# Ledger of designs, part 33: peptides against a protein of PDB entry 4ASU

Target 1, 270 residues: chain A of PDB entry 4ASU
Amino acid sequence: ATLKDITRRLKSIKNIQKITKSMKMVAAAKYARAERELKPARVYGVGSLALYEKADIKTPEDKKKHLIIGVSSDRGLCGAIHSSVAKQMKSEAANLAAAGKEVKIIGVGDKIRSILHRTHSDQFLVTFKEVGRRPPTFGDASVIALELLNSGYEFDEGSIIFNRFRSVISYKTEEKPIFSLDTISSAESMSIYDDIDADVLRNYQEYSLANIIYYSLKESTTSEQSARMTAMDNASKNASEMIDKLTLTFNRTRQAVITKELIEIISGAA
Target 2, 83 residues: chain B of PDB entry 4ASU
Amino acid sequence: FTFASPTQVFFNSANVRQVDVPTQTGAFGILAAHVPTLQVLRPGLVVVHAEDGTTSKYFVSSGSVTVNADSSVQLLAEEAVTL

## One batch from the design tools (peptide; aimed at target 1 D140 S142, target 2 E78)

Design b2_p16_4_s1 (made by RFdiffusion4, then SolubleMPNN; from b2_p16_4, 6 letters changed)
Fold by OpenDDE base, seed 5:
Structure b2_p16_4_s1 (fold): chain B 270 residues (1-270), chain C 83 residues (1-83), chain A 16 residues (1-16)
Amino acid sequence: as target 1 above (270 residues)
Amino acid sequence: as target 2 above (83 residues)
Amino acid sequence: EELERKREELNELLAK
């Protein structure tokens, strides 16, 4: 490489490093907020899931319609956040298909669609975009829940797949169940619950769905911001190392150029 | 007994004597060993009676309440404020 | 072209 090439590359890497450092700081701030907001959201969301765990809701085997909701965001540069969710979605879809189930997919965040559109385009019902710019609110979750309920797809059961936050350095892709109103209403395990009005149960289920979606969004957001922070930190460090290497190369190349020029002068070949 | 909104936790797996909740079908009190039930909250007053005899009041906008067979209770309000 | 180059360089940094 010429001195000019090396200089250009150095300049470029330095500029990128500034960007990654800035992005790290932004991600760090968002992470701190997300983690704080996740605490109550987790209690809230886990509380909503408690019924399904305790009641041990079972879907009859003859029921074939399964919904997969993948939760991520629109934004990249966050490590394996999106691919992890997509991988789990693919695995689940394949398993369900092998079991003779009809599978439909909802993507929360455009990245899910981006990853799966070629292989699973026919299974997509809807993709929710504009996810990840701002912290998710319960209102956002409610909108998603409402859209799902109004989609006309009469699923029997479903799975919501998202990254659960563990720590600043760890997340785990998890799956939580979603049940249709009909499935809940007909579940034998629900017999222990007092006679519940159909309208009440419908409303309850609407809240439950919104609650679970909200929870998943909060977990996903926290995981994403943490992962992005880490990714940007790593990028910044890698940039630093590259700058050092390129600087050394520059110095060596400069000396070589000087030597060559001197030889040409001395030899009269210039 | 768990009582939370999306943004705030009021009780987390706590032991309480009684919780009065406003539901669409009518307000009722949840006592120990209450029969399992599912209800939807209407806007109104939640009153938590602690074991020590203290009473706390909250306003909730909407949400759900679950009483499970194991006596666990999840009160999940969309919005809730202390009074 | 410049944007593409920067993107590639960023991806390279992220891949390491």
Scores: peptide ipSAE 0.166, ipTM 0.921, DockQ to the pose 0.013
OpenDDE base, seeds 1, 2, 3, 4: peptide ipSAE 0.165, 0.160, 0.165, 0.158; ipTM 0.914, 0.919, 0.919, 0.919

Design b2_p16_4_s2 (made by RFdiffusion4, then SolubleMPNN; from b2_p16_4, 9 letters changed)
Fold by OpenDDE base, seed 4:
Structure b2_p16_4_s2 (fold): chain B 270 residues (1-270), chain C 83 residues (1-83), chain A 16 residues (1-16)
Amino acid sequence: as target 1 above (270 residues)
Amino acid sequence: as target 2 above (83 residues)
Amino acid sequence: DEKKKAIEKLRELLAK
């Protein structure tokens, strides 16, 4: 490689390193906000899931329609955030199919579709785009919930798959259940609850779905930003190492060029 | 007793004497050992009566309230403000 | 366009 080639490559990598450092700082700021907003969101979301946990709602085996909601975002450069969700979605879909269930998929964030569209295109109901530019709001979750309910797919049970935030260096892909109105209304475990009006139950389920989606979005966002910080840090370190290597190569090549020039001068070949 | 909005937590697994909630079917008081129920909130006032006799008032928008068999209560409002 | 190219190169670097 010529000195010019090495210099060009060095410049390119240095520019990349500047970008990764900048992106790290941006991700850090977004993470800090996301983590603060996750605290109440977690209480809120876990509270919404409490019914399902306490009632131990079971879907009858004869019910075959299952909905998988994968939650991520549109934005890349965040490590395994999207692939982890997609992997679990694939696993769940395969397991359900093996059990004779009909599986449909909803992707929250364009990256889910990008990963799964070839293998699962026929199972996709809808993909929600424009996720991840702004912190998710309850309004966003409500829109997703409403669209799901209006999709015309009458699922019996579903799974929402998202990355739960553990720490700045750790997240875990998790699954939470979602149930149709019919499944909840027919569940034997719900008999202990006082006579609930059908309209009340419907509205309750709409809120429940929105609540769970909101919670999942907040967990996902926090996980994503933390993972992005880590990814950008790793990229910056890798760039640094490459710069060091190229710098050494540059110095060696420069010395060789100088030596060659000196020899040409001494030999009178110029 | 858990009372939260998407953005704020007011009570987290707290022990309270009574919670008055505005529901679509009417306002009702949740006491200790209340029968399990699911309700949807209407815009209105939530009144929390603490064990020490302190009363706190909140305005809530729509949402849900769950009373479980284990006497746990989840009051989840879309929006809530302290009054 | 330069940013997109940089991002693509970054992806390549991260894949290594």
Scores: peptide ipSAE 0.162, ipTM 0.911, DockQ to the pose 0.015
OpenDDE base, seeds 1, 2, 3, 5: peptide ipSAE 0.122, 0.157, 0.124, 0.111; ipTM 0.899, 0.907, 0.907, 0.908

Design b2_p16_4_s3 (made by RFdiffusion4, then SolubleMPNN; from b2_p16_4, 5 letters changed)
Fold by OpenDDE base, seed 2:
Parts: structure tokens; sequence; C-alpha cells
Structure b2_p16_4_s3 (fold): chain B 270 residues (1-270), chain C 83 residues (1-83), chain A 16 residues (1-16)
């Protein structure tokens, strides 16, 4: 490579490094906010899931309709955030199909559809776009919940799959259950609860679904921003290493050119 | 007893004497060993009576309250403020 | 409430 080629490449990589550093800072700011907002959201969301855990809701085997909700975002450059969710969705869908269940899929965030559209296009009910530009609100979760409830698809049981935040360096893809109103109403374990009005239960389930979706979005967002920050840091480090290597190559090449020119001058070949 | 909104936690697995909540069916007092139930909140006043005799008041907009068989309670409001 | 508002918005979209 000529000195000119190396210089051009150095300039390009330095520009990339600047971009990745800037993106890291943006991700860091978003992460800090997301982590702060996740603290109450986790208590809130886990609280909403407590009923299902304590009541040990079981879906009858004759019920065949299962809904999978994958939660991620529209935005890339965040490592394995989207692929992890998609992988677990695929696994769950395959397991359910093998068990004779009908599986439908909802994607929260366009990236889920992007990954699964070829293999699972017929199973998709809806994809919610415009996820990840701003921090998710309870209002956003409510809209998603209501759209699902009003979609006309009558599921018996569902699974919401999302990345749970562990630390700045770790997340884990997890699954939480979603139950239809009919499943909750007919569950034997719910018999211990006092006479609950049907309208109350319906409203309760609407809140529950919104709560769980909100929780999943907050976990996902925090995980995503953390992962993006890490990815951008790694990219910046890789760029730095490449700059160092190319700089050494440049210096060596420059010395070689100078030496060659000196030899040509001394030899009279110029 | 857990009491939270999406953005704020007021109580997290705390032991309380009594919680008064506004439900669509009326005022509802949750005591120790209350029967399991599910209710939906209406806008109104929540009063938490601590074991030490301290009372705290909150305004809530909407949400849900769950009383489980193990006496655990989850009060989840869309919006809540300390009064 | 946010849910009520969301319901209203959804109804408006469906009526549109």
Amino acid sequence: as target 1 above (270 residues)
Amino acid sequence: as target 2 above (83 residues)
Amino acid sequence: SELEEARRKLREKLAA
C-alpha cells in the first residue's frame, strides 16, 4: 500500500472512532436515565406478575392458542440484543408447535420482524414500530396492550420475551407468562379469590397486561442502552488498535521510501 | 405490602397494619389476613397505616390492588402522589 | 388515566 492509501485509511478509521465515541456517550446518557427509571418500573412490574406466580395459573391442555410477544426496538448497533430475543422466540415457537399448539407472534420493535419475517411471516399478527427513539412510557405500553386485546386474536396463554437487565455488562433474555381473561377466569387456583366481578377482572387484566409490557420495555431499554454502550466502546477500542497498526505501517513505509530515494540518489539512478 | 407507580415506589414488601384503598365498588380496607381479592382502583385517597401507628396519605389515579392468600398485597397505581 | 387516554386514542384510530 502506498503512503497515500495508508493515510486515507487512517483518516477513515479516525472518523469512525470519533463517531463510535460519540455514540458511546449518547448511549451512556440514555443508559443512565434508563437504569434510574428501571428501578421503580421493576418493582411495579414484578408486583404485577406476583398474582400469576402465587396463583399458579395453569392453562388446560386442550387450549391450543399461544401468543408470543417479543420485545426489543427499532434500533441497531447494540450487540446481540435483538438476536437473543429472536432466538428465544424461535425456540419457544418450535417447542409449542411440537406440542400441538397454534402459535402467533407479536413483535415490539421492527428488529424482531426483520429477523423473523422470512421464517415466521405467517405467524405474525402485528409489529409495533417506532420503538426505542424515546424512553418508553406507561402510555406506550397501554397502547400496545389495548391493541393486542382488541386485535381479535383469542389466545389462551402467552409468553412475553425480553432482555432483563442484570448489570452494565450483562443482560439475560427471559420469558414471562401472559394469560387471557378466560384462562384466568377459569383457573381453579383462582377460586380462593373472593367473588370478583367480571368487569373488574377484565379491567384488572388490562392493567396487568399494560404493566407487564411496560416492565418488559423498561428492562429491554436498559439492556439495549447498556449493550450499545459496550458495543460502541469495543468499536472504539478496535479502531484505536487499527490506528496504531496503520500508524506503524505508515512509519515503516515512509522510512522505506526515504531509504529507497537515498539509495537512488547515491547510486546516481535518479 | 408493595405500593408503586410506574415511576415511583412507596412501599416495597413492607409490613403494614392496614391499607385503605379507593375501589370502583367503594372504600376498601385491607387488614392483616384479608381474604384474597382483586380490585381496580378509582381516583382517590390511599391511607397506609404502619405498625408503629404512623399514617401516610396518597392520591392515586387508577390501577389495581391484589390481595393474595399469603397476605401479600400489591397496590399498583398508574399515578400516585404523596399528600 | 393514561389507559383511558390510550383507549380514546385507539378508538379514534379505529373509527378512522
Scores: peptide ipSAE 0.027, ipTM 0.891, DockQ to the pose 0.168
OpenDDE base, seeds 1, 3, 4, 5: peptide ipSAE 0.007, 0.015, 0.009, 0.024; ipTM 0.826, 0.832, 0.834, 0.874; seed 1 fails the geometry check

Design b2_p16_4_s4 (made by RFdiffusion4, then SolubleMPNN; from b2_p16_4, 7 letters changed)
Fold by OpenDDE base, seed 1:
Structure b2_p16_4_s4 (fold): chain B 270 residues (1-270), chain C 83 residues (1-83), chain A 16 residues (1-16)
Amino acid sequence: as target 1 above (270 residues)
Amino acid sequence: as target 2 above (83 residues)
Amino acid sequence: SKLEEARKKLLELLAR
């Protein structure tokens, strides 16, 4: 490689490093906000899930319709955030199919569709796009919940799959249950609850679904921003290492050129 | 007793004497060892009676309240403000 | 676009 080629490559990598550093800072700001907003969201979401845990709601084995909701975003450059969710969705779908269940999929964020479209296109009910540019709101979750309930797909049970935030350096892909109104109303464990009006139960279930979706979005967002920070940091480090290597190559090449020129002068060939 | 909105936590696994909630079927008071129930909130006043005798008032827009068999209570409001 | 090229190069750096 000529000195000119090396210089051009150095300039290019330095520019990339500037971009990755800038993106890291942006991700850091978004992470700080997401983490702050996750605290109440987690209490809220976990509170909503408490019924299902305490009542030990079980779906009868003869029920066959299962819904999988994968939660991520539209935005890339965040490590394994999307692939982790997709991998678990695939695994769950395969297991359910092997058990003779009918599986339908909802994707929250375009990346889920991008990964699963070729293999699972027929199973997709809907994909929600424009996720990840702005922090998710309860309104957003309500829209998703409403769309699900209005989809006409009468699922018996479901799973929402998302990345749970653990720390700035760690997330874990988790699954939480979703139950249909019919499943909740018919659950034996619900008998201990006082006579609940059907309209009340329906409304309760709508809130529950929205709550769980909201919670999952907040966990996912926080995990994503954290992962993006890490990814951008890694990219910046990799760029730095490459710059160092190329700089060494540049120096060696420059010395060789100088040496050659000196030899030509001494030999009188010029 | 847990009382939260999507954006704010008011009580997190706290012990309280009584919580008055506005529900679509009517307002009721949740006492210690209340029977398990599920209700949906209507816009209205929530009153929390703490064990120390203090009373806190909140306005809620909508949401749900769950009383479990273990006496745990989850009050989840879409919007809530301290009065 | 310069941005797309930069993104492509960034992806290459991340895959390393």
Scores: peptide ipSAE 0.040, ipTM 0.868, DockQ to the pose 0.014
OpenDDE base, seeds 2, 3, 4, 5: peptide ipSAE 0.026, 0.031, 0.035, 0.035; ipTM 0.869, 0.868, 0.877, 0.874

Design b2_p16_5 (made by RFdiffusion4)
Pose (drawn by RFdiffusion4):
Structure b2_p16_5 (pose): chain A 181 residues (1-270 with 5 gaps), chain B 83 residues (1-83), chain P 16 residues (1-16)
Amino acid sequence: ATLKDITRRLKSIKNIQKITKSMKMVAAAKYARAERELKPARVYGVGLIIGVSSDRGLCGAIHSSVAIIGVGDKIRSILTFKEVGRRPPTFGDASVIALELSIIFNRFRSVISYKTEYSLANIIYYSLKESTTSEQSARMTAMDNASKNASEMIDKLTLTFNRTRQAVITKELIEIISGAA
Amino acid sequence: as target 2 above (83 residues)
Amino acid sequence: ELEEASEELNEKLAEL
């Protein structure tokens, strides 16, 4: 309730809001990279339960929608392939998955809507390229919603700060008048 | 005729005369009228004879060539670079 | 490491 506590909380939530907004544009830039590389990947990959996701969270209902194997560390987290989503998926990654060894992944449509031999590795590559494009755009919205929630929180606390600031001024003033009187 | 690597796409549904292709057994030149076959590649060159008579030369490390019941061919390699 | 793993995969497929 003290001004010091409110000033500390404002700076704390502002830090979160700046970071979440900073990841909105990052997901927007990385999504643009992912879609530019999805066009040649879709024309390349055309011709057992495999879950395709990533280690990196903060992407909304992507890991929860997909429901030994299992690519993406967050899919084993419910009940394996690790270190994906930090860097764009290469064909070599899809090859290692095939080397160690009917498929579930998130197919890219737009920014809002989604759906859940040598040839076998091409399907894994198709899923990896589709998945990261889906993971990034979903993260773009997840951090946009978080930036909105943190801003609403700052507005509520600013009103508290103005009430407390007024209450401190009047209290100090009363202590002066009474001390005089 | 479709030729693509994971990185870039060279031909998108040609519309081409013939394509020389490296295969595990020697080499195969795929004409417009070729038998439906499924074949796996080896380290070798790919020569694309354009419809206007011109030539295109690329290199292939590995992959697959697929010619369907119709007059359609899809050639895909892990890596294809010039030169 | 990935290039070596891809060569091993090509070798295993060639054996088939």

Design b2_p16_5_s1 (made by RFdiffusion4, then SolubleMPNN; from b2_p16_5, 6 letters changed)
Fold by OpenDDE base, seed 3:
Structure b2_p16_5_s1 (fold): chain B 270 residues (1-270), chain C 83 residues (1-83), chain A 16 residues (1-16)
Amino acid sequence: as target 1 above (270 residues)
Amino acid sequence: as target 2 above (83 residues)
Amino acid sequence: ELEEARKKLLEELARL
């Protein structure tokens, strides 16, 4: 490589390092906010899921329509955040298909669609874009819930797949169940609940769906920002190491060029 | 007893004496060992009666309330404010 | 193209 080439590469990497450092700081700020907002959201979301756990809602085996909601974002540079969700979605879809189930997919965030487009394009109902620019709100979750409910797809049960935040250095891709109104209303385990008006149950399910989506978005966002912070830190470190290596190469190459020039001068070949 | 909004937690697995909730079908009180039920909140007043005799009042916009067989209660409001 | 290249490079750097 010529000195010019090395210099160009050094400049490029230095610029990248500046970008990664800046992105790290931005991600850190977003993470701090997301973590604060996740605390109440987790209580809220886990509270919403309590019914399904306590009532042990089961879907009859003869029911074949399954919905998978994958939760991520539009934004990259966050390590394995998107691929982890997509991997679990693929696994779940394959397992369900092997069990003779019909699988439809909803993607929250464009990255899910980007990863799954080639292999699962025909299974997508809808993809929600513009996710991850701002912190998710309950309103956002409600929009997604409403769109799902209005999609006309009469699923029996479903799964929402998202990254649950564990710590600044750890997340886990998890799955939570979603159930249709019909599945809940027909569940034997629901018999212990007092006579519930059908309209009440419908409205309850609308809230439940919005609640779980909101929860998943908050978990996902926190996980994503943390992962991005880590990724940008790693990128900055790697860039630094590369700069050091290239600087050494530059110095060696420069010495070689100087030596060559000196030899040319001394030999009169110049 | 858990009472939360998406952005705020008021009670988290707390023991309370009674919770009065405004539902679409009418206001009712949730006492210890209340029968399992699901309800949807209407805009209105939530009153939490603590075991120590203190009473807290909240305004809620909408949401859900779940009473489970294990006597756990989840009051999940879309918006809630302390009054 | 440059922005895409930068993005790819960032992704590569983040994976190391």
Scores: peptide ipSAE 0.024, ipTM 0.873, DockQ to the pose 0.014
OpenDDE base, seeds 1, 2, 4, 5: peptide ipSAE 0.020, 0.024, 0.017, 0.020; ipTM 0.884, 0.874, 0.876, 0.875; seed 1 fails the geometry check

Design b2_p16_5_s2 (made by RFdiffusion4, then SolubleMPNN; from b2_p16_5, 8 letters changed)
Fold by OpenDDE base, seed 1:
Structure b2_p16_5_s2 (fold): chain B 270 residues (1-270), chain C 83 residues (1-83), chain A 16 residues (1-16)
Amino acid sequence: as target 1 above (270 residues)
Amino acid sequence: as target 2 above (83 residues)
Amino acid sequence: SLEAARAALLEKLAAA
């Protein structure tokens, strides 16, 4: 490689390092906010799931329609955030298909669709884009919930798959159940809940869905920002190492060029 | 008793004497050992009666309330403000 | 494109 080539590469990597450092700082700021906002969101979301846990709602085996909601974002450079969700979605879809279930998929964030498009395109109902630029709001979750409910797909049960935040260095891809109104209303365990009006139950389910989606978005966002911060830190370190190596190569090459020029002068070969 | 909005937690697994909630079917009080029920909130006042006799008032928008068989209660409001 | 090359390099650096 010529000195010119090495210099060009050095310049490129240095520029990338500047970008990764900046992105790290941005991710750090977003993470701090996300972590703070996750605290109440987790209480809220876990509270919404309490009914399903306490009532032990089961879907009859003859019911075949299953909905998978994968939650991530549109933005890359966050390690295994998207691939982890996609992997679990694939696994769940395969297991359900093997059990004779019909599986449909909703992607929250464009990255899910990007990963699963080739293999699962026919199973996708809708993908929600423009996720991850701004912190998710309850309004966003409500929009997603409403669109799902209005999609016309009459699922019996479902799964929402997202990354649960554990710490700045750890997240876990998890699955939470979603049940249709019909499944809830027909569940034997719901008989203990006295005289629930059908309209009330419907409205309750709408809130429940929005709540769970909101919770999943908040967990996902916090996990993503943490992972991005780590990824950008790693990228910056790797860039630094590469710069050091290239700088050494540059110096050696420069010395070789000088030596060659001196020899040519001394030998009279010019 | 858990009372939260998406952005704020007011009570987290707390023991309370009574919670008055505004529901679409009417306002009712949730006491200890209340029968399991599901309700949706209408805009109105939530009053939490603590065991020590203190009362706290909140204005809530829409949301849900769940009373489970184990006497756990989840009050989840879209928006809630302390009064 | 230069942008694509940069993106690819960023991904490589982040995955490493």
Scores: peptide ipSAE 0.049, ipTM 0.893, DockQ to the pose 0.014
OpenDDE base, seeds 2, 3, 4, 5: peptide ipSAE 0.032, 0.036, 0.027, 0.029; ipTM 0.881, 0.894, 0.888, 0.884

Design b2_p16_5_s3 (made by RFdiffusion4, then SolubleMPNN; from b2_p16_5, 6 letters changed)
Fold by OpenDDE base, seed 4:
Structure b2_p16_5_s3 (fold): chain B 270 residues (1-270), chain C 83 residues (1-83), chain A 16 residues (1-16)
Amino acid sequence: as target 1 above (270 residues)
Amino acid sequence: as target 2 above (83 residues)
Amino acid sequence: EKEEAREKLLELLAEK
């Protein structure tokens, strides 16, 4: 490689390093906010899931329609955030199919569609885009919930898959259940909650869905920003190492060029 | 007893004497060993009676309340403010 | 230019 080539590459990588450093700082700021907002959101969301955990809702085997909701975002460059969700979605879909279930998929965030479009295109009901630009709100979750409920797909049971935040260096992809109104209404374990107005139960389930989606979004966002921060840090370090290597190459090449020029002068060739 | 909004936690697995909640079917008090129920909140006042006799008041918007067989209660409001 | 930068960034991310 010529000095010109090396210099060009060095300049390019240095520019990339500036970008990654900037992105790291942005991710750090977003992470800090996300983590603060996750604290109440987790209590809220876990509280919403308490019924399903305590009642141990079961879906009869004759009920075949299963909905998988994958939660991530539109934004890349965050390590395995999207792929982890997609991987678990694939696994869940395969397991459900093996069990004779009909599987439909909803993607929250465009990256889910990007990863799964080829293999699971026919199973997608809808993909919610414009996720991740700003912190998710309960309003956002409500919109998603409403759209899902109005999608026309009458699922029996569902799985919402998202990355749960554990620490700045760790997240865990996990699944939480979603149940249709019919399933929850007919569940034997719900008998102790009897004498509930149908409209009340319907509204309750609508809130539950929105609550769970909101919770998943908050967990996902926090995980994503943390992962992005880490990814950008790693990228910056990789760039630094590459710069060092190229700098050495540059110096070596420069010396060779100088030597060549000196020889040409001495030999009278130039 | 857990009482939270998406953005704020008021009570987290706390022991309280009584919680009065506004529901679509009417306001009711949740006492110890209340029968399991699911309700939807209407805009109104939530009153939490602590074991020490302290009373706290909140205004809530829509949401849900769950009373489980194990006496755990989840009050989840879309919006809630302390009064 | 932005696309090029993105590609290069992705490459850097993939190398380690």
Scores: peptide ipSAE 0.028, ipTM 0.898, DockQ to the pose 0.014
OpenDDE base, seeds 1, 2, 3, 5: peptide ipSAE 0.026, 0.027, 0.026, 0.026; ipTM 0.892, 0.893, 0.897, 0.891; seed 5 fails the geometry check

Design b2_p16_5_s4 (made by RFdiffusion4, then SolubleMPNN; from b2_p16_5, 7 letters changed)
Fold by OpenDDE base, seed 4:
Structure b2_p16_5_s4 (fold): chain B 270 residues (1-270), chain C 83 residues (1-83), chain A 16 residues (1-16)
Amino acid sequence: as target 1 above (270 residues)
Amino acid sequence: as target 2 above (83 residues)
Amino acid sequence: ELAEARERLRELLAAA
């Protein structure tokens, strides 16, 4: 490689390192906000799931329509955040199909579609784009919930798959159940709640869906930002190592060029 | 008793004497050992009566309230503010 | 330039 080539490469990598460092700082700021906003969101979301856990809602085996909601974002460069969700979605879809269930998929964030479109395009109902530029709001979750409910797909049971935040260095892909109004209303375990007006139950379920989506978005966002921060840090370190290596190569090559020039001068070959 | 909005937690697994909730079907008080029920919130006043006799008032928008068989209560408001 | 940088960054991350 010529000195010019090495110099060009060095410049390129140094620029990349600047970008990764900048992105790390941005991710760190977003993470701090996301983590703060996750605290109440978790209480809120877990609270919304309490009914399902306590009532032990079961979907009859004869019910075959299953909805999978994968939650991520549109933004890359965050390690395995998207692939982890997609992997679990694939696994769940395969398991459900093997059990004779009909599976439809909703992607929250364009990255889910990007990963799954080739293998699961026929199962996709809708993909929500423009996720991840701004912190998710309850309004966003409500829009998603409404769109789902208005999609015309009459699912019996569903799964929402998202990355749960554990720590700045750890997340876990998890699944939470979602149920249709019909499934909830027909569940034997719900008999203790039987004095509930059908309209009330419908409205309740709409809130529940919005709540769980909101919760999943907050968990996902926090996980994503932390993962991005880590990824950018790793990229910066890798760039640093490459810069060091190239710098050494540059110095050696420079010395060789100088030596060659000196020899040419001395030999009169120049 | 858990009372939260998406952005704020007011009570987290707390023991309270009574919670008055505005629902679409009417306002009702949740007491100890209240029968299991699901309700939807209407905009209005939530009053939490603590065991020590103190009362706290909140204005809530839409949302849900769940009373479970184990006496746990989840009050989840879309928006809530302390009065 | 930003697009190219992103692509290079992706390559760098993939190599890790």
Scores: peptide ipSAE 0.100, ipTM 0.903, DockQ to the pose 0.014
OpenDDE base, seeds 1, 2, 3, 5: peptide ipSAE 0.012, 0.014, 0.066, 0.050; ipTM 0.833, 0.841, 0.897, 0.898; seeds 2, 3 fail the geometry check

Design b2_p16_6 (made by RFdiffusion4)
Pose (drawn by RFdiffusion4):
Structure b2_p16_6 (pose): chain A 181 residues (1-270 with 5 gaps), chain B 83 residues (1-83), chain P 16 residues (1-16)
Amino acid sequence: ATLKDITRRLKSIKNIQKITKSMKMVAAAKYARAERELKPARVYGVGLIIGVSSDRGLCGAIHSSVAIIGVGDKIRSILTFKEVGRRPPTFGDASVIALELSIIFNRFRSVISYKTEYSLANIIYYSLKESTTSEQSARMTAMDNASKNASEMIDKLTLTFNRTRQAVITKELIEIISGAA
Amino acid sequence: as target 2 above (83 residues)
Amino acid sequence: AALEEATEELNEKLAA
C-alpha cells in the first residue's frame, strides 16, 4: 500500500510488459524467416506415434494441442529428442531422428488458424519445418496477449498510485495544521 | 520435372527434355517417355537438357528420383551446389 | 560437424 511498494511493483510489471512486447516482434521476425524457408520445404517433402514440438515454451496452446520417440522436450513433460526451437530445424536434425530409429505436428495456415528409406526422413523434415513456423506465430500472439494483460495491470496500479499519492499529501498536511493548532 | 534440395528449389514441375541422373547402378538418362520406376541416387552429376536445347549442370551427393505412371519426375537431393 | 557425420552414417546404412 505504500508508495514505495507501488513504485517497485510498477517497475516490476513494466519490465515484464517490455519483455513480452520485445518477444512479439522477435516471434514476428522469426516467423517471417520460417515461412520464407517453408515454401521450398513444402515442395520437397511429399512422397508409430511421432510428436513434434520444441523445448522453447511461451507459445500458447501448441504443446498442449499435440496429444524412444517424441521430438521436443516439452512433449515428454506430460508423461526422446531434446534441443529444438532455439535454432531453426536443419535436415541434419531430421536425419539424426531417423538414424536413432503416423506423425503428429502443427500445420501452418496463417497467423491465427492451425490444425493438429530416404523418404521417411523427408516426412520428419517436413514436420520440423512446419512445426517451427507454427510455434513462432502462435508465440507472436501468446506474447501479444501477455503484453495486453501486463498493460491492463499497469493501468490499475497507476490509479492506486494516484490515490496513495493524494492520501500521503493530505496526511502530511493534517500533521502540520494540527501541530500548529 | 521437379528438382529440389532442402535449401533451394531448382526446377518446379517442368516441362523439360531429358535429365541425366546418377544412380546406385551407373547412371540413368530420363527421357520424357520413361518407364515408371523408383530409384536411389549416388555421388554424381545431374545434367538437365532444357527444352530450348540448352544445358544445366549441377552436382548431387545423394537422394531419390521418382518417375510416376504419368510423364512426371521428382528428383530430390540432400545437397546440390554449383560448381 | 557431428550432424554431417550422422548423415554420412545414415547414407551408409541405407546403401547397405

